# Peptides against a protein of PDB entry 5FRP, part 185

Target 1, 225 residues: chain A of PDB entry 5FRP
Amino acid sequence: VEWTESIPQIIATREDISKELNQALAKTFIDSDPRVRRTSVMIFNKVPVTEIWKNITNKAIYTSLLHLAREKHKEVRELCINTMAKFYSNSLNEIERTYQNKEIWEIIDTIPSTLYNLYYINDLNINEQVDSVIFEYLLPFEPDNDKRVHRLLTVLSHFDKKAFTSFFAFNARQIKISFAISKYIDFSKFLNNQESMSSSQGPIVMNKYNQTLQWLASGLSDSTK

## One batch from the design tools (peptide; made by RFdiffusion4, then SolubleMPNN)

Design b2_p29_1_s4 (from b2_p29_1, 11 letters changed)
Fold by OpenDDE base, seed 3:
Structure b2_p29_1_s4 (fold): chain B 225 residues (1-225), chain A 29 residues (1-29)
Amino acid sequence: as target 1 above (225 residues)
Amino acid sequence: KLEEELEELKKFEEEEKKELEKNKLELLP
């Protein structure tokens, strides 16, 4: 653990990280201690993306990072999912595609597919996290239409079949959620009006309101678990 | 109309869950 905690400082201060250090770092991602794995993932959060690309040249490190998205240890998994999504976004924004870094880009370009495939775990907590990182890092709000489309095409260009299926399902779900929220708002406005509540429609709208809430709640993970 | 829409939403969610279960990805040990 202590050794791994020193790595971010080493990467930040040294222009050339030895092959040996890269090999040692690769081993930390598969360490039996979740704290070691967590610390290893944190390197990608603490070190600027440009320095990561420069100094971490062992492909196994990137592959191992992506694998941790399916980690059984919840804290490590959650950290990994956020980290890899952010790292992907930062890489797209700051790292040029060159002949020298092509092999690393081949791995990094699979991050969107890796994330969308996590929906097949069928875990509500994972689904919520993937939803969050999609909006925050993969497909962030972009006012420029050309940039937005370009980002979308970049994300989709490396999808496998399962990721595409998941992508379409995600979008369909979002439309439905949006619709349900809109109805929730309408029902809430109706129920807040005393005259409307006293009408023959009052009980009907109350029932619909409750159904809408139940549906919305069923798609949310228990924050206590 | 709205009740029918909510039922359709529930059915869709159930179908989506079933499809996801068919393609289930397991967590790594």
Scores: peptide ipSAE 0.239, ipTM 0.764, DockQ to the pose 0.850
Fold by OpenDDE base, seed 1:
Parts: sequence; C-alpha cells; structure tokens
Structure b2_p29_1_s4 (fold): chain B 225 residues (1-225), chain A 29 residues (1-29)
Amino acid sequence: as target 1 above (225 residues)
Amino acid sequence: KLEEELEELKKFEEEEKKELEKNKLELLP
C-alpha cells in the first residue's frame, strides 16, 4: 500500500519511469488487498492525463483498470467506473493520436463499450453510476453541434453489438423517465384541485398517479444498500 | 391515451428485462 501511494509523486517528478516500475504497478491492479487496488486506481485521478500517457507505457495497466469496473468490491468498482470515464474524457481532450500511443488508444477507445456493458449486470446502483458518468464525461453537454457530433461518432465507432443495444436502451429510458415526470406533474396538479378530486375522474387519476410513482421508484436504487 | 401510454411503458420494460436477462453480465470473482 505505502509504495503504491508514492507512485503519483514519482510520475509527476520523473520523466522516465523504468519498465520495472510499470511491471510492478501492473501487479498492484490484481492484488488480493482491495486497498492496494484502490490506491492503484487513484493514480489515474491524482496524476495529470498527459503525465500518465507519457510514463505509463505498459498496456496491461490500462487493461487491468478496465477489468476493475466489474470487480466484486463495491468501493473499488465505483471508484474505477468514475476514474475510467474521466480518464477517457481527459484523453480525448488532451492526448493526440500518434503511431507510438496507438496500442494504448486501442484499449482506451473500448472504455465507452466497457461502461455501457455494465448495464447487463442489472444492478440499480451500477446503472445510476453509469448514467451519471455518461452525462458527465462520455457525452457531456456541448453547445457546438460539430463537436457534439464528433464526440458521439468517436464514442459509437468502437461499440460492440451489446454496447449499441445498451446505448439505445439508455436513450429510450431517458425519454420514458421524462414522460413519466411530466405525467406525475399533471396528475399532481389535478389532485391538488378540490373540484377535480370530487369529480368522477378523481379516483382514476389517483390510481394513475400511484402507478406513475411506483414506476419512477422502481428505477431508483436503494440508498441504504 | 394515458392508460395506453402506461401499458406501452410496461411492455417496453418487460422486453428490456428479457433482453437484459439474455445478455446478463456477471461480476468478476
């Protein structure tokens, strides 16, 4: 643990990290101690993206980072998901594609597919986290149309079939949530009117209101779990 | 109209659930 905690400072201060250090770092991502794995993931959060690309040249480190998105330990998994999404976005913004870094880009370009495939775990907490990182890092709001299209095409160009399916399902779900919220508001306004509640439509709207609430609640994770 | 829309939402959720079950991804040991 302690030696892994020193790595961010070493990467920030040294331009030439030895092959041996890269090999040692690769082993920490598969360590049996979740604290060691956590500390290894944190390197990608503490070190500037340009320094990571310069100094971490072992492709196994990047591959191992992506694998941690599916690990059993909740804290490490959640940290990894946020870290890899942010790292992807920062790489697209700050790192040029060259012949020398092609092999690393081939791995990094799979991050969107890796994240969208997490929906197939069918866990509400994971789904909410993936939703969040999509909006924050993968497909952030961009007012420039050409930049938005370019980013979207970049994300989609490396999708597998499962990721495409998840992408369309995600968008469909967002439309449905928006529709359900709109209906919730309409029903709430109706139910707050005493004249409307005393009408023949009162019980019908109350039933639809409850169904809408139940549907919205079923899509939310339990914050206590 | 509103009942039909809620029924369509439920059908879509069931189809999505079936697709998720067919493509289930497990956590790594």
Scores: peptide ipSAE 0.237, ipTM 0.757, DockQ to the pose 0.775; fails the geometry check
Fold by OpenDDE base, seed 2:
Structure b2_p29_1_s4 (fold): chain B 225 residues (1-225), chain A 29 residues (1-29)
Amino acid sequence: as target 1 above (225 residues)
Amino acid sequence: KLEEELEELKKFEEEEKKELEKNKLELLP
C-alpha cells in the first residue's frame, strides 16, 4: 500500500518510468488487497492525463484498469468507473493520437463500450453511476455543435454490438424520464393553483402526480444502500 | 393519454429488463 501511494509522485516527477516500475504497477491492479487496487486506480485521478500517457506505457495497466469496472468490491468499482470515464474524456481533450501511442488508444477507445456494457449487470446503483458518468464525461454538455457531434461519433465508433444496444436503450429511457419530469412539472403547477385544485380535476391530477412520482422514484437506486 | 403513456413506459421498461437479463453480465470474481 505505502509503495503504491508513492507512485503518483514518482510519475509526476519522472519523465521516464522504468519498465520494471510499469511491471510492478501492473501487479498492483490485480492485487488481492482492495486497498492496493483502490490506490492504483487513484493514480489515474491524481496524475495529469499527459503524464499518465507519457509514463505509463505498459498496456496491461490500462487493460487492468478497465477490468476493475466490474470489480466485486463496491468502492473500488465505483472509483474505477468514475476514473476511467474521466480519464477517457481528458485523453480525448488533451492527448494526440500518434503512431507511438496507438496501442494504448486502442484500449482507451474501448472505455465507452466498457461503461455501456455495465448496464447488463442489471444493478440500479451501477446504472445510475454509468448514467452520471455518461453525462459528465463521455457526452458532456458542449455548446459547439461540431465538437459535440465529433465527440458522439468518437464514442460510438468503437462500440461493440452490446454497447450499441445499451446506448439505444439508455437514450430511450432518458426520453421517457424527460417526459415524466415534464408531466411532473405540469401537475405540480396545477396543484399549486388553488382554483385548479378546487376543480373537479383536482383529485385526478393529484393521483396522476403521485403515479408520476412513483414511476420516477422506481428508476432511482436507494441512496441508503 | 398520460396514463396510457405511463403504462407504455412501464411495458417498455419491462421489455428492456427482460432483454438485459438475457444478456446479463456478471461481476468479476
Scores: peptide ipSAE 0.245, ipTM 0.770, DockQ to the pose 0.821
Fold by OpenDDE base, seed 5:
Structure b2_p29_1_s4 (fold): chain B 225 residues (1-225), chain A 29 residues (1-29)
Amino acid sequence: as target 1 above (225 residues)
Amino acid sequence: KLEEELEELKKFEEEEKKELEKNKLELLP
């Protein structure tokens, strides 16, 4: 009897602690110190996804996390982009959709749009990072066709108009890059053959090789920045 | 053919840049 009477108090205490923690955490995401913001984002990398969904119930925290993807502070932004992409992927894999977590899922489902919209910043470093997280977390390689299609449909189902436009542009660019790389390889093979290089086509292929290389290089970010 | 393909690639990149500029997104303060 006494044990049963203590249960409501324990539940209430746990709820209160959870609420306080959530409120405190929400404030850290908007802290003026970038180190505090960084530490807060890192929680999503250090804590298992299942525990995050269980303990972080304030939707404002997730919204704030997504906003940091556009932060001016480079280190925080870069961390946030990787974190949110990974968190999205882990959530899809490990978290079931329920009535209770619906509001959080509504926010998490916007992560793909948030990431694809970052292309409109027109920053080469951001573009490279977004490209990377797309291949690693959003649309990873999946040999099972049904799973691959399901993932793609999930990602696209919550796109805004700008994200769709960016998505199509991204795919078109990737096809072109792939083509250019293929040509680069072909030209390299040709130039490595002495007989071919000494032919009338030698100078022509060399020129095309240089043009291809220059085009590929122009898409790379400055490593010094 | 290859020169035409490279020219098409350059044209695409230019068009993409123009579209991105029209839809420019600013970083948050």
Scores: peptide ipSAE 0.242, ipTM 0.764, DockQ to the pose 0.787

Design b2_p29_2_s1
Fold by OpenDDE base, seed 4:
Structure b2_p29_2_s1 (fold): chain B 225 residues (1-225), chain A 29 residues (1-29)
Amino acid sequence: as target 1 above (225 residues)
Amino acid sequence: MEEELESRLLPEPETEEEFEEALKKLLSL
């Protein structure tokens, strides 16, 4: 643990992280102690993306990071999912594709597929987190159409078949959610009008409002778990 | 080492039915 905690500082200060350090770091990602694994993942959060790409050259580290997205240990998994999504986004924004980093990019380019495949675990907490990181890091809101399309194409270009399927399912769900939210707003406006509430439609709209809320709530993970 | 790692990971669906179920649940929202 203590050694791994020192790694961010070492990476930040040393330009030549030795092969040995990379090998040692690779071992920490698969350590039996979840605290060690957690600390290892945190390196990707604490060190600038440019320094990570420069100094972490062992592809096994990146592969191991991606594997931790399915970690049984909740804290490690949740951290990993956020970390890898953010790292992907930062890499797209800050790292050029070169011959030297090609092998690492081949791994990093699988992050979207890795994340979308997490939906197949069929866990509500995981699904919610994946939803979040998709909107925050993978496919963030971009007002520029060209940039948005380019980002989308980049994300999709390395999807496996299952990731494509989950992608379409995700989008279909989002459309439904959007529709439900729109209806919620409409119902809310109606219910806030006193004349409308006093009408024969008042009780009907109230019922629909409640149904809509229930439906929306059913898609949320239990915060107590 | 790989086997030990796999034991720490949540299982991926192996059957088409499991995939379909997961997708169905995702869409049922």
Scores: peptide ipSAE 0.300, ipTM 0.847, DockQ to the pose 0.787; fails the geometry check
Fold by OpenDDE base, seed 2:
Structure b2_p29_2_s1 (fold): chain B 225 residues (1-225), chain A 29 residues (1-29)
Amino acid sequence: as target 1 above (225 residues)
Amino acid sequence: MEEELESRLLPEPETEEEFEEALKKLLSL
């Protein structure tokens, strides 16, 4: 643990990390102690993306990071999912594709597929987290149309078949959610109108409002779990 | 070593039925 905790500082101060150090770091990602694995993942959060790409050249580290997205240990998994999504986004924004980093990019380009495949674990908490990181890091709001399209194409270009399928399912669900939210707004407007509330439709709309709210809530995981 | 690593990871669905069930659940929310 203590050694791994020192790695961010070492990376920040050194221009090049030795092969031996990379090998040692790779071992920490597969350590039996979840605290060591967690600390290893945190390196990707504490060190600038440019420094990570410069100094972490062992592809096994990146592969191991991606595997931790399925970690049974909840804290490690959740951290990993957020970390890899953010790292992907930062890499797209800040790292040029070169011949030298091609092998690492081949791994990093699988992050979207890895994340979308997490939907197949069929866990509501994981699904919610994946939803969150998609909106925050993979396909963030981008007002520039060309940039937005380019990002989308980049994300999709490395999907496997299962990731595409989950992508379509995700989008279909989002349409349903959007529709429900629209209805929620409409019902809320109706209920805020006193004349409408006093009408024969008042109780009916109230019922629909509650049903819509319940449906929306059912898509949310229990934050206590 | 790979087996030990896999033991620490959540299983991926292996059958088409498991995939379909996961998708169905995703679409139902």
Scores: peptide ipSAE 0.299, ipTM 0.845, DockQ to the pose 0.789
Fold by OpenDDE base, seed 1:
Structure b2_p29_2_s1 (fold): chain B 225 residues (1-225), chain A 29 residues (1-29)
Amino acid sequence: as target 1 above (225 residues)
Amino acid sequence: MEEELESRLLPEPETEEEFEEALKKLLSL
């Protein structure tokens, strides 16, 4: 743990990290202690993306980072999912594609597929987190149409069949959620009107309102688990 | 080493039925 905690400072102060240090760092991502794995993932959050690409040259580190997205240990998994999504976005924005970094880009370009495939674990907490990182890092709001299309094509260009399927399911679900929210607003306006509530439609709308709320709430993870 | 690492990871669906069930649940949320 203590050794791994020193790595961000070493990367920040040295222009080149030895092959031996990269090999030692690769071992920390597969350590039996979840605290060591957590600290290893934190390197990607504490060090600028440009310095990571410059100094971390062992491809096994990036591969191991992607594997931790499925980690059974909740804290390590949640940290990894946020970290890899942010790292992907920062890499697209700040790192040029060269011959020298081609092998690392081949791994990094699989991050979107890795994240979209997490929906197949069928865990509500994971689904909620993946939803969040898609909007924040993978496909953020972009007012420029050309940039938005280019980003979308970049994300999709490395999808496997299952990631493509989950992508379409995600978008279909977002449309359904938007529709449900619209109906919730309409029902709320109706129920706030005394004349409408006293009508024969009052009980019917109240039932639909409750059903809509229940459906929306079913998508929320239990914060106590 | 790979087997030990895999034992620490959440399982992926192996059958088409498991994939379809996960998609169905995703679409229902």
Scores: peptide ipSAE 0.298, ipTM 0.846, DockQ to the pose 0.830
Fold by OpenDDE base, seed 3:
Structure b2_p29_2_s1 (fold): chain B 225 residues (1-225), chain A 29 residues (1-29)
Amino acid sequence: as target 1 above (225 residues)
Amino acid sequence: MEEELESRLLPEPETEEEFEEALKKLLSL
């Protein structure tokens, strides 16, 4: 743990990290102690993306990072999912594709597929997190149409068949959610009007409102679990 | 070492049925 905690500082201070350090770091990602694994993942959050790409040259580290997306230990998994999504986004924005970094990009380019494939684990908490990182990091809001399209094409370009399928399912679900939210708003407006509530439609709309809320809530994980 | 690592990871769906179930759940949200 203590050694791994020192790594961010070492990376920040040194322009070249030795092969030996990379090998040692690679071992920390597969350490039996989840605290060590967590600390290892945190390196990607504490060190600028440009410095990571410069100094972390062992491809096994990146591969191991991606594997931790399926970590049984919830805290490590959640941290990893957020970290890899953010790292992917930052890499797209800040790292040029070169011959020298090609092998690392081959791994990083699989992050979108890795994330979308997490839906197949069939865990509600994971699904929620994947939803979140998609909107925050993978396909963030972009007002520029060309940039938005380019980002989308980049994300899709390395999808496997299963990731494509989950992508379409995700989008279909989002449409449904959007529709439900729209209805929720309409029902809420109706219910906030006393004249409307006193009408014959009042109880009907109240019922629909409750159903809509229940449906929306059913997609949310229990934060207490 | 690989076996130990895999033991710490959540299983991936192995059958098409498991994939379909996961998709169904995703769509049922």
Scores: peptide ipSAE 0.298, ipTM 0.846, DockQ to the pose 0.806

Design b2_p29_2_s2
Fold by OpenDDE base, seed 2:
Formats: structure tokens, C-alpha cells, sequence
Structure b2_p29_2_s2 (fold): chain B 225 residues (1-225), chain A 29 residues (1-29)
């Protein structure tokens, strides 16, 4: 643990990390202690993306990071999912594709597929987190149309078949959620009108309102779990 | 080492068919 905690400082101070250090770091990602694995993931959060690409050249580290997206340990998994999504986005924005970093990019380009494949676990907490990182990091709001389209195409260009299926499913779900929210708003407006509420439609709309809320709630994980 | 790592990971994602069934269930609500 203590050694791994020192790595961010070492990376920040050194222009080049030795092969031996990279090998040692790679071992920390597969350590039996979840605290060591967590600390290893945190390196990607504490060190600028440009410094990570410069100093972490062992592809096994990146591969191991991606594997931790399925970690049984909830805290490590959640951290890893956020970290890899953010790292992907930062890499797209800040790292040029070169011959020297091609092998690392081949791994990093699989991050979107790795994340979308998590939907197949069918865990509501994981689904919610994947939803969140998609909106925050993979496909963030971008007012520039060309940049937005370019990002979308970049993400889709490396999808496997499962990721594409999950992508379409995600979008279909979002449309339904949007529709449900729209209906919720309409019903709320109706119920806030005293004349409408006292009408024969009042009880009917109240029932639909409750059904809409139940549907929306059913798609959300229990935050206590 | 690979086996030990796999033991600490959640199972591999289900089949596309199983996912579609789960999605259909979610969307049918």
C-alpha cells in the first residue's frame, strides 16, 4: 500500500519510469488486497493523463485497469469505472496517436466497449454508474456539432457487437425515460390545477401519475445497497 | 495468476439474448 501511494509522486518527478517500476506497478493492480488495487487505480486520477501516457508504458497495467471494471469489491469497481471513463475522455482530448503509443491506444480504445458490456451483468447499480459515466465522460454534452459527432464516431468505431447492442438498448431506454418524465410533468401540471383535479379525470390522472413514478423508480437502484 | 484474478471479478456478461430479455422486461413496465 505505502509503496503504491508513493507512485504518483514518483511519476510526477521522473521523466521516465524504469521497466522494473512498470512491472512492479502492474503487480499492484492484481494484488490480493483491495486497498492496493484501489490505490493503483487512484494513480490514474492523481497523475495527469499526459504523464501517465509518458511514464506508464507497460500495456499490462492498462489491461489490468480495464479488468477491474468487473471487480467484486464494490469500491474498487466503482472507482475503476469512473477512472477508466475519465481517462478515456482525457486521452481523446489530450493524447495524440503515434506509432509509439499505438499498442496502448489499442487497449484504451476498448474502454467504451468494456463499459457498455457491463450492462450485461444486469446489476442496477452498475447500470446507473455506466449511465453516469457515459453522459459525463464518453459522450458528454458538446455544443460544437463537429466535435460531438467526431466523439460519437470515435466511441462507436471500436465497439464490439455486444457494445453496439447495449448502446442501442441504452438509447431506447433513454427515450422511454424521457417520455415518462414528460408524462410526469404533464400529470403534475394537471394535478396542480384544482379545477382539473376536481374533474372526473382527476382520479384517472392520479393513477397514471403514480404508475409513471413507479416505473421511473423501478429503473433506479436502491442507493442503500 | 489469471485464475486468481478471475475469481475476484464478477462473471462475464450474459448473452445478448439474456440482456434483451431483461431489457424487454424493463421496457414493458
Amino acid sequence: as target 1 above (225 residues)
Amino acid sequence: MKEELESRLLPEPKTEEEFNEALEKLLSL
Scores: peptide ipSAE 0.280, ipTM 0.783, DockQ to the pose 0.627
Fold by OpenDDE base, seed 5:
Structure b2_p29_2_s2 (fold): chain B 225 residues (1-225), chain A 29 residues (1-29)
Amino acid sequence: as target 1 above (225 residues)
Amino acid sequence: MKEELESRLLPEPKTEEEFNEALEKLLSL
């Protein structure tokens, strides 16, 4: 743990991280201690993306990072999912594609597929987190249409078949959620009106309101788990 | 080492049926 915690400072101060250091770092990502794995993932959060690309040249580190997205240890997994999504976005924005970094880009370009494939684990906590990182990092809100389309095409261009399928499923679900939220708002407005509540429609709308809430809640993770 | 690492990972759908079931669940949410 302590050794791994020193790595961000080393990367920030030294231009040439030795092959040996990269090899040692690669081992920490697969360490049996989840604290070591966590600390290793945190390197990607503490060090600027440009410095990561410059100094972390062992492809095994990036591959191992992607594998941790499926980690059974919740804290490590959650950190990894956020980290890899953010790292992907930052890389797209700040790192040029060159011949020298091609092999690393081939791994990084699989991050969207890796994330979308997590939906097939069928875990509500994971689904919620993947939803979040999609909107925050992968496909963020972009008012410029050309930039938005370009980002979308970039993400889709490296999808595997499973990721592509889950992408469509995700979007279909989002439409349903949006509709349900709209109905929830409508029902809430109706129920907040005393005259409407006293009408023959009052009990009917109340029932629909409860059904809508139950449906929305069923798609949310238990914050206690 | 590889086997040990895999043992720490959540399973992915291994069959087409499992994949389809997971997809259906995703669509039902």
Scores: peptide ipSAE 0.276, ipTM 0.787, DockQ to the pose 0.819
Fold by OpenDDE base, seed 1:
Structure b2_p29_2_s2 (fold): chain B 225 residues (1-225), chain A 29 residues (1-29)
Amino acid sequence: as target 1 above (225 residues)
Amino acid sequence: MKEELESRLLPEPKTEEEFNEALEKLLSL
């Protein structure tokens, strides 16, 4: 743990990290202690993206980072998912594609597929987190149409079949959620009107309101678990 | 080493068919 905590400072102060240091760092991502794995992931949050690409040259580190997206340890997994999504976005914005970094880009370009494949685990907490990082980092709001299309094409260009399917499912679900929220608002307005509540439609609308709430709630994770 | 790492990971994602069935169920509610 203590050794891994010193790595951000070393990367910030040295222009080149030795091959031996990269190999030692790669081992920390597969350490049996979740605290060591957590600290290793935090390097990607504490060090600027340009310095990471410059100094972290061992491919195994990036591959191991992507594997931790499926970590059984909840805290490590959640940190990893946020970290890799942010790192992907920052890399697209700040890192040029060169011959020298081609092999690392081949790994980084799989991050969108890795994240969209997490939907197949069918865990509500994971689904919520993946939804969040898609909107925040992968496909953020972009007012420039050309930039937005270019980002979308970049994300989709490396999708496997499963990721592509989950991408369309995600979009379809978002439309349905928006529709359900709209109906919830309409039903709420109706039920808040005393004349409407006393009408023959009152019980029918109340039933639809409850069904809409139940549907919306079924998509939410249990915060107690 | 690879086997030990895999033991610490959640199972591989379900098949596309299983996912679509779960999604249809969720969207039909």
Scores: peptide ipSAE 0.276, ipTM 0.783, DockQ to the pose 0.618
Fold by OpenDDE base, seed 4:
Parts: sequence; C-alpha cells; structure tokens
Structure b2_p29_2_s2 (fold): chain B 225 residues (1-225), chain A 29 residues (1-29)
Amino acid sequence: as target 1 above (225 residues)
Amino acid sequence: MKEELESRLLPEPKTEEEFNEALEKLLSL
C-alpha cells in the first residue's frame, strides 16, 4: 500500500525535475556567453536522438536550436548547422511520429526550410556548410529509389516558399558546377597531352581552363576567413 | 529577450528585391 502511494509522488517529482531541467536548458541556448550556447548545442551531439526526444520536451529548446543556425558567432553557428541537420536525419531514421511528440516534430520538420533559408544570407562560408549538410544529412545519397524519393518528399513537404526557391536554385547551381567540373577535366586532359598543347588549340583551351577554374573558385569561400 | 536574440542573428532578406538579388547570386555561381 505505501509503495503504491509513493509512485505518484515519484512520478510527479520526476516530471518536476524534468520540467525544471528543460527550463534551465532552454535558458542556456540564449545565454550571453557563446561557450554556454555551444555547450548546449553539443547536447544534441552527445546524447542519443532517442534520449533527446524522450527527455527534452520543451519546444523552446528546439526553437532556440534552430535560431542559432543564424548566430553571428561563427563557431556556434557552424556547430548548430551541423547539429540540427544531423539531428533531423537521425530523427527521421529513429523517431516515430506519435501524438505525444507531434509538437516537437512540427518544429523539427522546419529544419530543412531553416537550412535552405540560410542561402539568403549570401555568405560563402554558410553556403558551403549548407551544401555540405544537405548532401550529408538532408538528402544523402540513397541507391534505393523509393527511399530516395520518400526522403525527398519528406524534406520538401514542409518547405516554405523561400526554401522551395532556394532548393531549385541550389539544384540549378549543382548542375552548373557539374558541367564546369566536367569541362575542367576535359581541358586538363587536353593540356596534359603534349601534342595537343603544341597545336593551335592549345592557347584557346588554356584560356578556357583558366576561366573554368576562376568560375569554380568564385563559388568557394575564402579559406582565410 | 527576443530582441536581444535577434540582434545576435544574421539578417535574412526581408524585401523581394533582396531576395531576388540573393537568388541571382546563388544562380550565378
């Protein structure tokens, strides 16, 4: 009898502790110290996705995580972008959609839009990072056509208008990059042939090669920044 | 708190013109 009477108190205490922890954690994401914010983001990398979904129930934490994708502090931002993309992918793979976690999923489902919207900041470092996380976590290579299509549809299903536009622009850019790389390879092969270099086409191809390199380089961030 | 947080965030394009410019830049790469 006494044990049964203690169970509700234990549950209530655990819920209270969980709530307090969530509230405390929510504050750390908006802390003035970037080290605190960084540490908070790292929780999503250190704790298994299943445990995060179970124990982090305050929606403000997830919302705050998404906001940090635009953080002015470079280290925090970069960590956040990688973290949220990975967390999204892991969530899709490991977390079932239930009535209980619906509100959190509504936030998590905005991660793709959040990431694609970062292109509009027009920062080359951010663009490169977003490109990377898209290929690694959002739309990874999947040899199974059905799985690939399903993932794509999942990602696109929650896009805002800006994200859709960015998505199409991204794909158009990738096609251009692919074409440029192909030409770079062709020009390189031509220039590596001594007979070809000595031909009347040699200088022309060299010029095109240089133009192609310049174009490719213009899309890359300055490694010094 | 929201205002302070926003001050720490990089701006997004707010106008159609800014959006189009950013898009053109993205497509020009």
Scores: peptide ipSAE 0.275, ipTM 0.766, DockQ to the pose 0.806

